Peptides against a protein of PDB entry 6PSE. Designs and how they scored, part 27

Target 1, 78 residues: chain A of PDB entry 6PSE
Amino acid sequence: PSEEEEYARLVMEAQPEWLRAEVKRLSHELAETTREKIQAAEYGLAVLEEKHQLKLQFEELEVDYEAIRSEMEQLKEA

## One batch from the design tools (peptide; aimed at target 1 V47)

Design b2_p20_4_s1 (made by RFdiffusion4, then SolubleMPNN; from b2_p20_4, 9 letters changed)
Fold by OpenDDE base, seed 5:
Structure b2_p20_4_s1 (fold): chain B 78 residues (1-78), chain C 78 residues (1-78), chain A 20 residues (1-20)
Amino acid sequence: as target 1 above (78 residues)
Amino acid sequence: as target 1 above (78 residues)
Amino acid sequence: SEEEKFKEMEEFFKKILEEA
């Protein structure tokens, strides 16, 4: 039997005391996992915004670079 | 009483059928939340790597820009 | 586009935070 099937059997055959303990365990794990999910989302969003700002700065620098490059090229050809 | 205290009372007074249903509910929510957490972490990591690569490219462009800027400044003083 | 992908990912993370 799969682990899932074995677990299902345990739940079906369990006494109330075991079931209450399992509810407590699962509630705790759910709370922790939810916190971790939120943290991951907050971090991901922050990095995404940082990347976006960096991209804008990069594009601005590219424009400035091409302007100077073009001016320099014109001076060298004169 | 807080919602947590009320929930704790429900768990303590619940029949086995309710407890089994709650175990099933919590197991399902835990599985879903875990999946979402992992996905958020994977996306966050991907964005972080992209940001890092962009940062390296930006720094390279800054070096090139300063080189041309310096050369241009020398020509103008000259 | 990169901008579209940015918005999609932004919405993804925001959705997680809003539903929490």
Scores: peptide ipSAE 0.467, ipTM 0.856, DockQ to the pose 0.789
OpenDDE base, seeds 1, 2, 3, 4: peptide ipSAE 0.435, 0.465, 0.432, 0.465; ipTM 0.853, 0.856, 0.852, 0.855

Design b2_p20_4_s2 (made by RFdiffusion4, then SolubleMPNN; from b2_p20_4, 10 letters changed)
Fold by OpenDDE base, seed 2:
Order: sequence, then C-alpha cells, then structure tokens
Structure b2_p20_4_s2 (fold): chain B 78 residues (1-78), chain C 78 residues (1-78), chain A 20 residues (1-20)
Amino acid sequence: as target 1 above (78 residues)
Amino acid sequence: as target 1 above (78 residues)
Amino acid sequence: MEEEKFAEMEAFFRRILEEA
C-alpha cells in the first residue's frame, strides 16, 4: 500500500484524541507554510521591482551610449 | 471569544466524522499551500538570476560607455 | 545596489526548495 493509502486508513481508524491532535498539527503546519508562501511572494515582488528599475537604468544608459557612439563615429568619419 | 478560541472549542467538541473531514480539508489546503510556496520560491530564484544577468550586462555597458565618454571628453578638451 | 538583502531572499528561496 502507498503511504497515502496507509495514512488514509490511519485517519479512518483513529480515535478522537488522535484526530484532534492531527487537526492541531495540520493547522500549525498550514499556518507556517502560509506565512512562508506569503513571504516568498513578497520577496518575489521585491526582486521583480528591482529588476524593473535596473532595466530602466540599462535602457537609459543604452540611449546615452548610442548618442555618444554616434557622435564619435561622426567625428571619426570627418 | 476569538475565532481561534471558538475553533478550538469546536475541535474539542467535534465528532470523529467531523474531525476526519477536517483532517482531510487541512491536508488538502496544506498540499496546495506547499505547492504554491515552492512555485513562489522557484519563481523568485529565476527572477534573481535574470536580475543578475541584467546587472552584468549593465556593468559591461558602463565600462564601454565610460571608455567612449572619456575619449570624447579628451577630444573636446583638445 | 544593495546585494545583501537579495542574498537573504535567495537563501530563503533555496531553503524552501531544499526542504521540499
């Protein structure tokens, strides 16, 4: 039998005291996992924002670079 | 009474059938939340890598820009 | 660019994936 099937059978055969303990355990794990999920999402958004700002800076520098490159090229051709 | 206290009392007074259903519900929510947490972490790492690569490109462009800027400045001063 | 905060975020993400 799979672990899932064994666990399901355990739940079906369990006494109320065990079931209450399991509800408590699962509630605790769910709360912790939810907190970590939210934190991961917040971090992800922060990184996305930083990447976006960096991209804007990069694009601005590209414009400046092309302007100088073009001017320099014109001077070299003259 | 707080919602947490009310829930705790409900669990203490619940019949085995309700407790088994609650274990099932919590197990399902935990599995889904865990999956979402993992996905958020994977996505976060991917964005971090993209940001890192973008930063390397930006720094390379800065070097090239400063080289041309310096040359142009020297020409203007002459 | 402040890299320390992002290193902490990376460590957090890696921990999540390691524990998965």
Scores: peptide ipSAE 0.615, ipTM 0.872, DockQ to the pose 0.872
OpenDDE base, seeds 1, 3, 4, 5: peptide ipSAE 0.592, 0.604, 0.610, 0.598; ipTM 0.868, 0.870, 0.871, 0.869

Design b2_p20_4_s3 (made by RFdiffusion4, then SolubleMPNN; from b2_p20_4, 9 letters changed)
Fold by OpenDDE base, seed 1:
Structure b2_p20_4_s3 (fold): chain B 78 residues (1-78), chain C 78 residues (1-78), chain A 20 residues (1-20)
Amino acid sequence: as target 1 above (78 residues)
Amino acid sequence: as target 1 above (78 residues)
Amino acid sequence: SMEEKEKEMEAFFRSILEEA
C-alpha cells in the first residue's frame, strides 16, 4: 500500500485523541506554509519591480549608446 | 471568544467523524498551499536569474558606452 | 514573450496576496 493509503487507514482507525492532535499538527503546518507562500509572493513582486526599473534604465542607456555610436560612425566615415 | 478559541472548542468537543473529515480537509489544503508556495518560489527564482542577467548586460553596456564617449571626447578635442 | 510571462507571474503573486 502507498504511504497515502496507509495514512488514510491510520486516520480511519485513530482514536479521538490522536485525531485532535493531528488536526492541531495540520493546522500549524498549514499556517506556516501559508505564511511562507505569502512571503514568496511578496518577494516575487519586489524582484519584478526591481527588474522592471532596471529594464527601463537599460533601455535608456541603449538609446544614448546608439546615438553616440551613430555619431562616431559618421565622424569616422567623414 | 475569538474564532480561534471557538475552533479550538469545536475540535475538543468534536466527534470522531468530524475529526476525520477535518483531517482530510486540512490535508488537502496543506497540499494545495504547499504546491502554490513551491510555484511562487520557482517564479521568484526565475525572476532573480533574469534580473541578474539583465544587470550584467547593463554593466557591459555601461563600459561600452564610456569607451565610446571617451573616444568621442578625444576626437572632438583634437 | 518575456513580458507576457512576467505578467503571468505578477498575476499569480497578486492572486496569492489577494487570497490572504
Scores: peptide ipSAE 0.567, ipTM 0.865, DockQ to the pose 0.947
OpenDDE base, seeds 2, 3, 4, 5: peptide ipSAE 0.565, 0.566, 0.567, 0.566; ipTM 0.865, 0.866, 0.866, 0.865

Design b2_p20_4_s4 (made by RFdiffusion4, then SolubleMPNN; from b2_p20_4, 10 letters changed)
Fold by OpenDDE base, seed 5:
Structure b2_p20_4_s4 (fold): chain B 78 residues (1-78), chain C 78 residues (1-78), chain A 20 residues (1-20)
Amino acid sequence: as target 1 above (78 residues)
Amino acid sequence: as target 1 above (78 residues)
Amino acid sequence: SEEQKEKEMEEFFRRILEEA
């Protein structure tokens, strides 16, 4: 039998005391996993924003670089 | 009483049928939440890697920009 | 596109936070 089938059998045959303990365990794990999921989402949004700001800075620098490059090229040709 | 306290009482007073149903519900929610957590982590890593690559490109451009700026400054002073 | 993927990621993250 699969682990899932074995677990299902365990739940079906379990006494109330075991079931209450399992509810407690699962509730705890769900709470922790939910917290971690939220944290991951917050971090993801933060990094996206940082990347966006960096991209804007990069594009600004590219414009400035091309301006100086062009001026330099003109001076060298004169 | 808090929602947590009320839920705890419900679990303590519940019949095996309710407890089994609750184990099933919590297991399902845990599985879904875990999947979403993992997905969020994967997305976060991808964005971090992209940001890192962009940062390297930005730093390279800064070096090139400063080189041209310095050369331009020297030419204007000569 | 990469931009579209980023938008999808953003929407995914926002959905998680909105449902919390």
Scores: peptide ipSAE 0.580, ipTM 0.870, DockQ to the pose 0.926
OpenDDE base, seeds 1, 2, 3, 4: peptide ipSAE 0.579, 0.579, 0.579, 0.578; ipTM 0.870, 0.870, 0.870, 0.870; seed 4 fails the geometry check

Design b2_p20_5 (made by RFdiffusion4)
Pose (drawn by RFdiffusion4):
Structure b2_p20_5 (pose): chain A 78 residues (1-78), chain B 68 residues (1-68), chain P 20 residues (1-20)
Amino acid sequence: as target 1 above (78 residues)
Amino acid sequence: LVMEAQPEWLRAEVKRLSHELAETTREKIQAAEYGLAVLEEKHQLKLQFEELEVDYEAIRSEMEQLKE
Amino acid sequence: SLPSDEERRAFFESILREAE
């Protein structure tokens, strides 16, 4: 029997004391995973924002580069 | 009276939590894998930005060298 | 394929709204 069918048998045939403990155990597991899930989403938003700021800083540098480059090309007529 | 024959509710609770835990785990993993992708994207962009900085300095100094 | 930034942001924000 696989671990899944063994567990299914345990839930449908175990005593209430065991069922109560499993409810309790899963409640802790869910609370912790919900906490991890939330931190992972916050981390995503933070790095998404960092990336956004970096993109703007990059496009700003592109404009400054073009301005100098445009001037230099003009000067090569001298 | 003996509504105490209620292991059926506990069994319903075990199943409910087991499913919620599974979906929460999927969401967590999905969220983590996305976070890693943004880090990879930001890394590529940081490398490109530092390249543009060097090129920018190269032609700021190459000009100004235009000196008369 | 990987979702866009907008889609990933919306996904992360949806998790935080549900946690409220």

Design b2_p20_5_s1 (made by RFdiffusion4, then SolubleMPNN; from b2_p20_5 with R8I S14A R17A E20A)
Fold by OpenDDE base, seed 4:
Structure b2_p20_5_s1 (fold): chain B 78 residues (1-78), chain C 78 residues (1-78), chain A 20 residues (1-20)
Amino acid sequence: as target 1 above (78 residues)
Amino acid sequence: as target 1 above (78 residues)
Amino acid sequence: SLPSDEEIRAFFEAILAEAA
């Protein structure tokens, strides 16, 4: 049997005391996993914001660069 | 009583059938939350990589910009 | 303050490693 099937059997055959303990365990794991999920999302969002700001800076620099490049190119062609 | 205390009481007083159902519910939620956590982490890593690549591009452009800027400044001072 | 990119990366990688 798969681990899932074995676990299912355990749950079916378990006494109330074990079941209560399992509920407690699962609740704890769910809470922790949820916290980690939220934190992961928060970090992801923060990185997105940083990337966005960087992109804006990049675009600004690109404009300035192209201006100078163009001027320099014109001087060379003259 | 807090919701947590009320829930704890429910678990303590629950019949085995309810407890088994709760284990199943929590297991399902844990699996889903875990999947979401993983997805969030994968997405976060992708964004980090994108930001990193953008930063490299920015730094490269900055070097080129400063080179041209410096050359232009020297020409102005001459 | 936000963790460094390296710390954030490590956090994500830890999540993925746990799931593997």
Scores: peptide ipSAE 0.655, ipTM 0.880, DockQ to the pose 0.982
OpenDDE base, seeds 1, 2, 3, 5: peptide ipSAE 0.654, 0.654, 0.654, 0.654; ipTM 0.880, 0.880, 0.879, 0.880

Design b2_p20_5_s2 (made by RFdiffusion4, then SolubleMPNN; from b2_p20_5 with S1A E13Q S14A R17E E20K)
Fold by OpenDDE base, seed 5:
Structure b2_p20_5_s2 (fold): chain B 78 residues (1-78), chain C 78 residues (1-78), chain A 20 residues (1-20)
Amino acid sequence: as target 1 above (78 residues)
Amino acid sequence: as target 1 above (78 residues)
Amino acid sequence: ALPSDEERRAFFQAILEEAK
């Protein structure tokens, strides 16, 4: 049997005291995991915003660079 | 009493059948939340890498831009 | 203040390491 099946059997055969302890354990793990998930999402969004701002700056610099490059090229061709 | 305290009392007074169902529910939620947490972390790392690559490109462009700007300025001063 | 890139990277990596 898989570990999942074995765990399911354990839960089915467990005494109330064990079950209460397991509920408490799972609740704690769920709370911690949820907090980490939320924080990961927040960090991810922050990085996305930072990346977006950087992209805007990059695009602006590209425009400025191409303007100067073009001017320089024209001056050299003349 | 807080919802947490009320829930704790419910768990303490619950029958085994309810407790087993609650273990199952919590296990399912934990599994889903864990998967979401992992996915968020993977996405976060990916965006960090993308941002890093963009930053490198930006810095390279800044160097190139300053080189052309400086050359242009020198040519105009001569 | 937002955490640094390194701090965020470490956080994400810790999550993935725990999942292994």
Scores: peptide ipSAE 0.678, ipTM 0.886, DockQ to the pose 0.976
OpenDDE base, seeds 1, 2, 3, 4: peptide ipSAE 0.676, 0.677, 0.675, 0.676; ipTM 0.885, 0.885, 0.885, 0.886

Design b2_p20_5_s3 (made by RFdiffusion4, then SolubleMPNN; from b2_p20_5, 6 letters changed)
Fold by OpenDDE base, seed 2:
Structure b2_p20_5_s3 (fold): chain B 78 residues (1-78), chain C 78 residues (1-78), chain A 20 residues (1-20)
Amino acid sequence: as target 1 above (78 residues)
Amino acid sequence: as target 1 above (78 residues)
Amino acid sequence: SLPSDEEIEAFFRKILEEAK
C-alpha cells in the first residue's frame, strides 16, 4: 500500500487522543507553511519591483545612448 | 474567549468523526499551501535571475554609454 | 528593510530543498 493509504488507515483506526495530537501537529505545520508562503510572496514582489525600476532605468539609458550614438554618427559622416 | 481558545475547546471536546474530518481538512489545506509556497519560491528565483541578467545588461550599456559620451565630448572640445 | 538578493535567493532555495 502507498504511504497515503497507510496514513488514511491510521487516521481511520486512531483513538481520539492521537487524532487530537494530529490536529495540533497539522495546525502547527499549516501555520508555519502559511507564514513561509506569505514571506515568499513578499520577497517575490520586492524583487519584481526592483526589476521593474531597473528596467525603467535601462530603457532610459538606451534612449540616451541612441541619441548620442546618432549624433556621433552624424558628426563623423559630415 | 479568543477564536483560538474556542477552537482548542472544540478539538478537546470533539468526537472521533469530527477529529478525522478535521485531520482531513488540515491535511488538504497543508498540501495546497505547501504547493503555493513552492510555486512562490520558483517564481521568485526566476525573477531574481531575470533581474540579475538585466543588471548585467545595464552595466554593459553604462560602459558603452560612457565611452561614447567621452568621445563625443572630446570631439566637441577639439 | 528587505534582505539582500542573496538572502532572498537562499530563502527560496531552502523552500525548494525542503520540499524534496
Scores: peptide ipSAE 0.654, ipTM 0.879, DockQ to the pose 0.984
OpenDDE base, seeds 1, 3, 4, 5: peptide ipSAE 0.654, 0.653, 0.653, 0.654; ipTM 0.879, 0.878, 0.879, 0.879

Design b2_p20_5_s4 (made by RFdiffusion4, then SolubleMPNN; from b2_p20_5, 6 letters changed)
Fold by OpenDDE base, seed 5:
Structure b2_p20_5_s4 (fold): chain B 78 residues (1-78), chain C 78 residues (1-78), chain A 20 residues (1-20)
Amino acid sequence: as target 1 above (78 residues)
Amino acid sequence: as target 1 above (78 residues)
Amino acid sequence: ALPSDEEIRAFFQAILEEAA
């Protein structure tokens, strides 16, 4: 049987004491996983903002670079 | 009593049928939350990589910009 | 394919809204 099938059987045949312990275990894991999910989301949003700011800076520099490049090209053609 | 205390009491006094249902519920929520956490981590890493690549491009452009700026400045001084 | 930045942002925001 698969681990899932074995687990399902265990749950069906378990005594109340085991079931209560399992509820406690799962509740704990859910709480931890939820916290980690939230932290990942917060971090992800921060990185997105940093990337956005960097993109704006890059685009500004690109404009400035093209301006100087164009001016330089014109000067070299004269 | 707090919701947590009420829940704890419910778990302690619950029949096996309720406990099995609660294990199933918690297992489902844990699976979903875990999937979301993993997805959040994957997206976060992807954004980090994009930011890193953008940073490299930005730094390269800065070098090129400074080179042209310096050359232009020298030409204007002559 | 990777979702757009806006879609990723929405995903993260949804997580935080659910937790609030």
Scores: peptide ipSAE 0.658, ipTM 0.879, DockQ to the pose 0.987
OpenDDE base, seeds 1, 2, 3, 4: peptide ipSAE 0.657, 0.657, 0.657, 0.657; ipTM 0.879, 0.879, 0.879, 0.879

Design b2_p20_6 (made by RFdiffusion4)
Pose (drawn by RFdiffusion4):
Structure b2_p20_6 (pose): chain A 78 residues (1-78), chain B 68 residues (1-68), chain P 20 residues (1-20)
Amino acid sequence: as target 1 above (78 residues)
Amino acid sequence: LVMEAQPEWLRAEVKRLSHELAETTREKIQAAEYGLAVLEEKHQLKLQFEELEVDYEAIRSEMEQLKE
Amino acid sequence: SSEEEEIAAAKKRLNELRAK
């Protein structure tokens, strides 16, 4: 019997004391995972923002580079 | 009276939580894999930005060298 | 039963997710 069918049998045939403990155990597991899920989403938003700021700082540097480059090309007529 | 024959509710609760836990885990993993992707994207972009900085200094100094 | 199959499927899914 697989671990899955063994567990299914346990839930449908175990006493209430065991069922109560499993409810309790899963409640803790769910609370912790919900906490981890939330932190992972916050981490995503943070890095997404960092990436956004870096993109703007990059495009700003592109403009400053083009301005100098444009002036140099003009100067090579001298 | 003996509504105490209620292991059926506990069994319903075990199943409900087991499913919620599974979906929460998927959401968590999916959220983590996306976070890693943004880090990889940001890394590529940081490398490109530092390249542009060096090139920018290269032609800021090459000009100004234009000196008469 | 159908309820046991559902519980078994939910447990399998959870094990697969925790194996990642």

Design b2_p20_6_s1 (made by RFdiffusion4, then SolubleMPNN; from b2_p20_6, 11 letters changed)
Fold by OpenDDE base, seed 2:
Structure b2_p20_6_s1 (fold): chain B 78 residues (1-78), chain C 78 residues (1-78), chain A 20 residues (1-20)
Amino acid sequence: as target 1 above (78 residues)
Amino acid sequence: as target 1 above (78 residues)
Amino acid sequence: SEEEAEIAEIHREIRELRSL
């Protein structure tokens, strides 16, 4: 049997004391995993904001670059 | 009593059938939350990589911009 | 940056949990 099937059998055959302990264990793990998920999301959002700001700066520089390039080309052709 | 205290009492007084159902519920939620956590982490890594590439492009453009700006200034002063 | 490296490491560690 798979580990999942074996675990399912354990749960079905378990005494109340074991089941209460398992509920406590799973509740704890769920709380921790939830906190870690939130943390990961917060980090991702922070980096996304940084990338967004960098993109804005890049676009501003690109506009300025094209302006100077165009002006320089005009001066060279005159 | 707090919700946590009430839940704790419920677990203590619960019959095996309820406890087995709660183990199943918590196991499912843990599996889903774990998957979501991993997905959040993967997204964050992807954004970091994108930001890094953008930064490299920005730095390259800065170099090119300063080169053209300097050349333009020289042409205007002549 | 150092901060980016730390964040990346945290995310990497979380991702590797799928192998468990």
Scores: peptide ipSAE 0.146, ipTM 0.804, DockQ to the pose 0.051
OpenDDE base, seeds 1, 3, 4, 5: peptide ipSAE 0.137, 0.134, 0.136, 0.142; ipTM 0.802, 0.801, 0.803, 0.808; seed 1 fails the geometry check

Design b2_p20_6_s2 (made by RFdiffusion4, then SolubleMPNN; from b2_p20_6, 12 letters changed)
Fold by OpenDDE base, seed 2:
Structure b2_p20_6_s2 (fold): chain B 78 residues (1-78), chain C 78 residues (1-78), chain A 20 residues (1-20)
Amino acid sequence: as target 1 above (78 residues)
Amino acid sequence: as target 1 above (78 residues)
Amino acid sequence: SEEEAEIAETWREIRELKSL
C-alpha cells in the first residue's frame, strides 16, 4: 500500500486520543506553513520593488549614456 | 472565551467521526498551503535572479559610461 | 510585465492573510 493509504488506514483505526493529538499537530504545522507562505510573499514583493527601482535607474543611465555617446561621436566626426 | 479556547473545547468533546473529518480537512489545507508556499518561494527566487542579471548589466553600463564621461571631460579640458 | 503583475497581486493577497 502507498504511504497515503497506510496513513488513511491509521486515521480510520485510531483512538480518539491519537486523533486529538493529530488535529493539534496538523493545526500547528498549518499555522507555521501559513506564516512561512506569508513571509515568502512579503519577501517576493520587496524584491520586485527593488528590481523595479533598479530598472528605472538602468533606463535613466541608458539615456545619459546615449546622450554622451552621441555627443562624442559628433566631436570625432567634426 | 477566545476562539482558540472554544476550538480546543470542541476538539476535546468531539466524537471520533468529527475528529477523523477534521484530520482530513487539516491535511488537505496543509498540503495546499505547502504547495502555495513553495510556489511563492520559487517565484521569489526567479525575481531575485532577474534582479541579479539586471544589476550586472547596470554595473557594466556604469563602467562604459564612466569611460566615455572621462574621455569627454579630457577633450573639453584640452 | 503582465506575469509579474499577476504574481505581485497574488503576493498582496497572501500578505493580507497576516492581518486576519
Scores: peptide ipSAE 0.448, ipTM 0.859, DockQ to the pose 0.052
OpenDDE base, seeds 1, 3, 4, 5: peptide ipSAE 0.447, 0.449, 0.444, 0.446; ipTM 0.859, 0.860, 0.859, 0.859; seeds 3, 5 fail the geometry check

Design b2_p20_6_s3 (made by RFdiffusion4, then SolubleMPNN; from b2_p20_6, 12 letters changed; failed a check: too like the target's own chain)
Amino acid sequence: SEEEAEIARIWREIRELKSL

Design b2_p20_6_s4 (made by RFdiffusion4, then SolubleMPNN; from b2_p20_6, 9 letters changed; failed a check: too like the target's own chain)
Amino acid sequence: SEEEAEIARIHREIRELRAK

Design b2_p20_7 (made by RFdiffusion4)
Pose (drawn by RFdiffusion4):
Structure b2_p20_7 (pose): chain A 78 residues (1-78), chain B 68 residues (1-68), chain P 20 residues (1-20)
Amino acid sequence: as target 1 above (78 residues)
Amino acid sequence: LVMEAQPEWLRAEVKRLSHELAETTREKIQAAEYGLAVLEEKHQLKLQFEELEVDYEAIRSEMEQLKE
Amino acid sequence: PSDEERRAFFESILTEHEEE
């Protein structure tokens, strides 16, 4: 029997004391995973924002580069 | 009276939590894998930005060298 | 996925949590 069918049998045939403990165990597991899930989403928003700021800082540098480059090309007529 | 024959509710709770835990895990993993992708994207962009900085300095100095 | 889609996904998880 696979671990899944063994567990299904345990839930449908175990005593209430065991069922209560499993409810309790899963409640802790869910609370912890919910905490991890939330931190992972916050981490995503943070790095998404960092990336956004970096993109703007990059496009700003592109404009400054073009301005100097444009002036240099004009000067090569001298 | 003996509504105490209620292992059926506990069994319903085990199943409910087991499913919620599974979806929460999927969401967590999915969220983590996205976070890694943004880090990879930011890394490529940081490398490109530092390249542009160097090129920018190269032609700021190459000009100014235009000195008369 | 796009950045907009990732942001909407992350915000949806935090919105559900705040509502609870």

Design b2_p20_7_s1 (made by RFdiffusion4, then SolubleMPNN; from b2_p20_7, 9 letters changed)
Fold by OpenDDE base, seed 3:
Structure b2_p20_7_s1 (fold): chain B 78 residues (1-78), chain C 78 residues (1-78), chain A 20 residues (1-20)
Amino acid sequence: as target 1 above (78 residues)
Amino acid sequence: as target 1 above (78 residues)
Amino acid sequence: MSDEEIRAFFQAILDEAAAA
């Protein structure tokens, strides 16, 4: 039997006091996991914003670079 | 009483069949929430890597830009 | 996944949390 099947059997045969304890355990783990999920999402959004800002700066620098490169190329070819 | 206190009371007074159902519900939600947390973490890491690569490219472009800017400034001052 | 899709994924998590 798989661990899942064994756990299912345990739950079916468990006494109320064990079941209440299991509800408490699962509720606690769910709360913690939910908090961690939220934190991961918040952090992910922050990084996305930082990447976006960096990309804008990069694109601006590319424009400036191409302008100077073009000017210098023209001066050298003259 | 808070919803938390009411829920706690419900768990204490619940029959085994309700408790088993609650264990099943919580287990399912925990599994789903865990999957979402993991997925959020994976996406976050991917974005971080992309941001890092972009930053490296930006820094390289800054170096190239300053080199050309300096050369052109020297040419104009000569 | 595009940045927009990833953003939507994260935002959905936060929206769900706010609604809970």
Scores: peptide ipSAE 0.657, ipTM 0.880, DockQ to the pose 0.942
OpenDDE base, seeds 1, 2, 4, 5: peptide ipSAE 0.656, 0.655, 0.656, 0.656; ipTM 0.880, 0.880, 0.881, 0.880

Design b2_p20_7_s2 (made by RFdiffusion4, then SolubleMPNN; from b2_p20_7, 9 letters changed)
Fold by OpenDDE base, seed 3:
Structure b2_p20_7_s2 (fold): chain B 78 residues (1-78), chain C 78 residues (1-78), chain A 20 residues (1-20)
Amino acid sequence: as target 1 above (78 residues)
Amino acid sequence: as target 1 above (78 residues)
Amino acid sequence: MSDEEIRAFFQGILDEAAAA
């Protein structure tokens, strides 16, 4: 039997005291996992914002660079 | 009583059939939440990598820009 | 995944948490 099938059998044969303890365990793990999920989402959004700001700065620099490059090219060709 | 206290009371007074159902429910939610957490982490890492690549490109452009700016400044001052 | 899709995914997680 798979671990899943064995666990299912355990749950079906378990006494109330074990079941209550398992509910408590699962509730705790769910709460922790939920908190971690939220934290991951918060960090992800922060990184996205940082990337976006960097992208804007990069595009601004590209504009300035092309302006100077063009001027330089014109001076060399003259 | 708080919702948490009420839930705790419910678990303590529940019959085995309810407890088994609750274990099943919590297990399902935990599995789903875990999957979402993992996916959030994966996306976060992907964005971090993209940000890093953009940062490298930005720094390269800064170097090129300063080189041209310096050359242009020298030409204007000569 | 586009940045917009990723943003929506993260925001969805936070919205769900706020609603809980």
Scores: peptide ipSAE 0.665, ipTM 0.881, DockQ to the pose 0.942
OpenDDE base, seeds 1, 2, 4, 5: peptide ipSAE 0.664, 0.664, 0.665, 0.664; ipTM 0.880, 0.880, 0.881, 0.880

Design b2_p20_7_s3 (made by RFdiffusion4, then SolubleMPNN; from b2_p20_7, 8 letters changed)
Fold by OpenDDE base, seed 3:
Structure b2_p20_7_s3 (fold): chain B 78 residues (1-78), chain C 78 residues (1-78), chain A 20 residues (1-20)
Amino acid sequence: as target 1 above (78 residues)
Amino acid sequence: as target 1 above (78 residues)
Amino acid sequence: MSDEEIRAFFEAILAEEKAR
């Protein structure tokens, strides 16, 4: 029997006291997992913002680079 | 009474059939929340990798920019 | 997925929390 089947049997044959304890356990795990999910989302948004700012800086540097490159090319061709 | 207190009372007074159903409900919600947490983590890692690659590109461009800037400065000072 | 889609996903998670 799989662990899932064994667990299902355990739940089916369990007394109310065990079931109440299991509800409490599952509620706790759900709360923790929910907190972790939220934390992951907050972290993800922060990284997205950092990447966005970096992208803007990169694009600005590209503009500056092309300006200098163009000036250099003009000086060499003159 | 808070919703939490009311829920706790409900669990305490519930029959085994309700408790088994609640275990099933909580198990399902836990599984879904866990899946969402994992997905959030995966997305976060993907964004981190993209940011890392962008950072490497930015640093390479900075090197190239400084090289041209230095060359231009030398030409202007000569 | 686009950054916008990923953002929307994260924001949806946070919106659910505010609704709790």
Scores: peptide ipSAE 0.620, ipTM 0.874, DockQ to the pose 0.942
OpenDDE base, seeds 1, 2, 4, 5: peptide ipSAE 0.620, 0.618, 0.619, 0.619; ipTM 0.874, 0.873, 0.874, 0.874

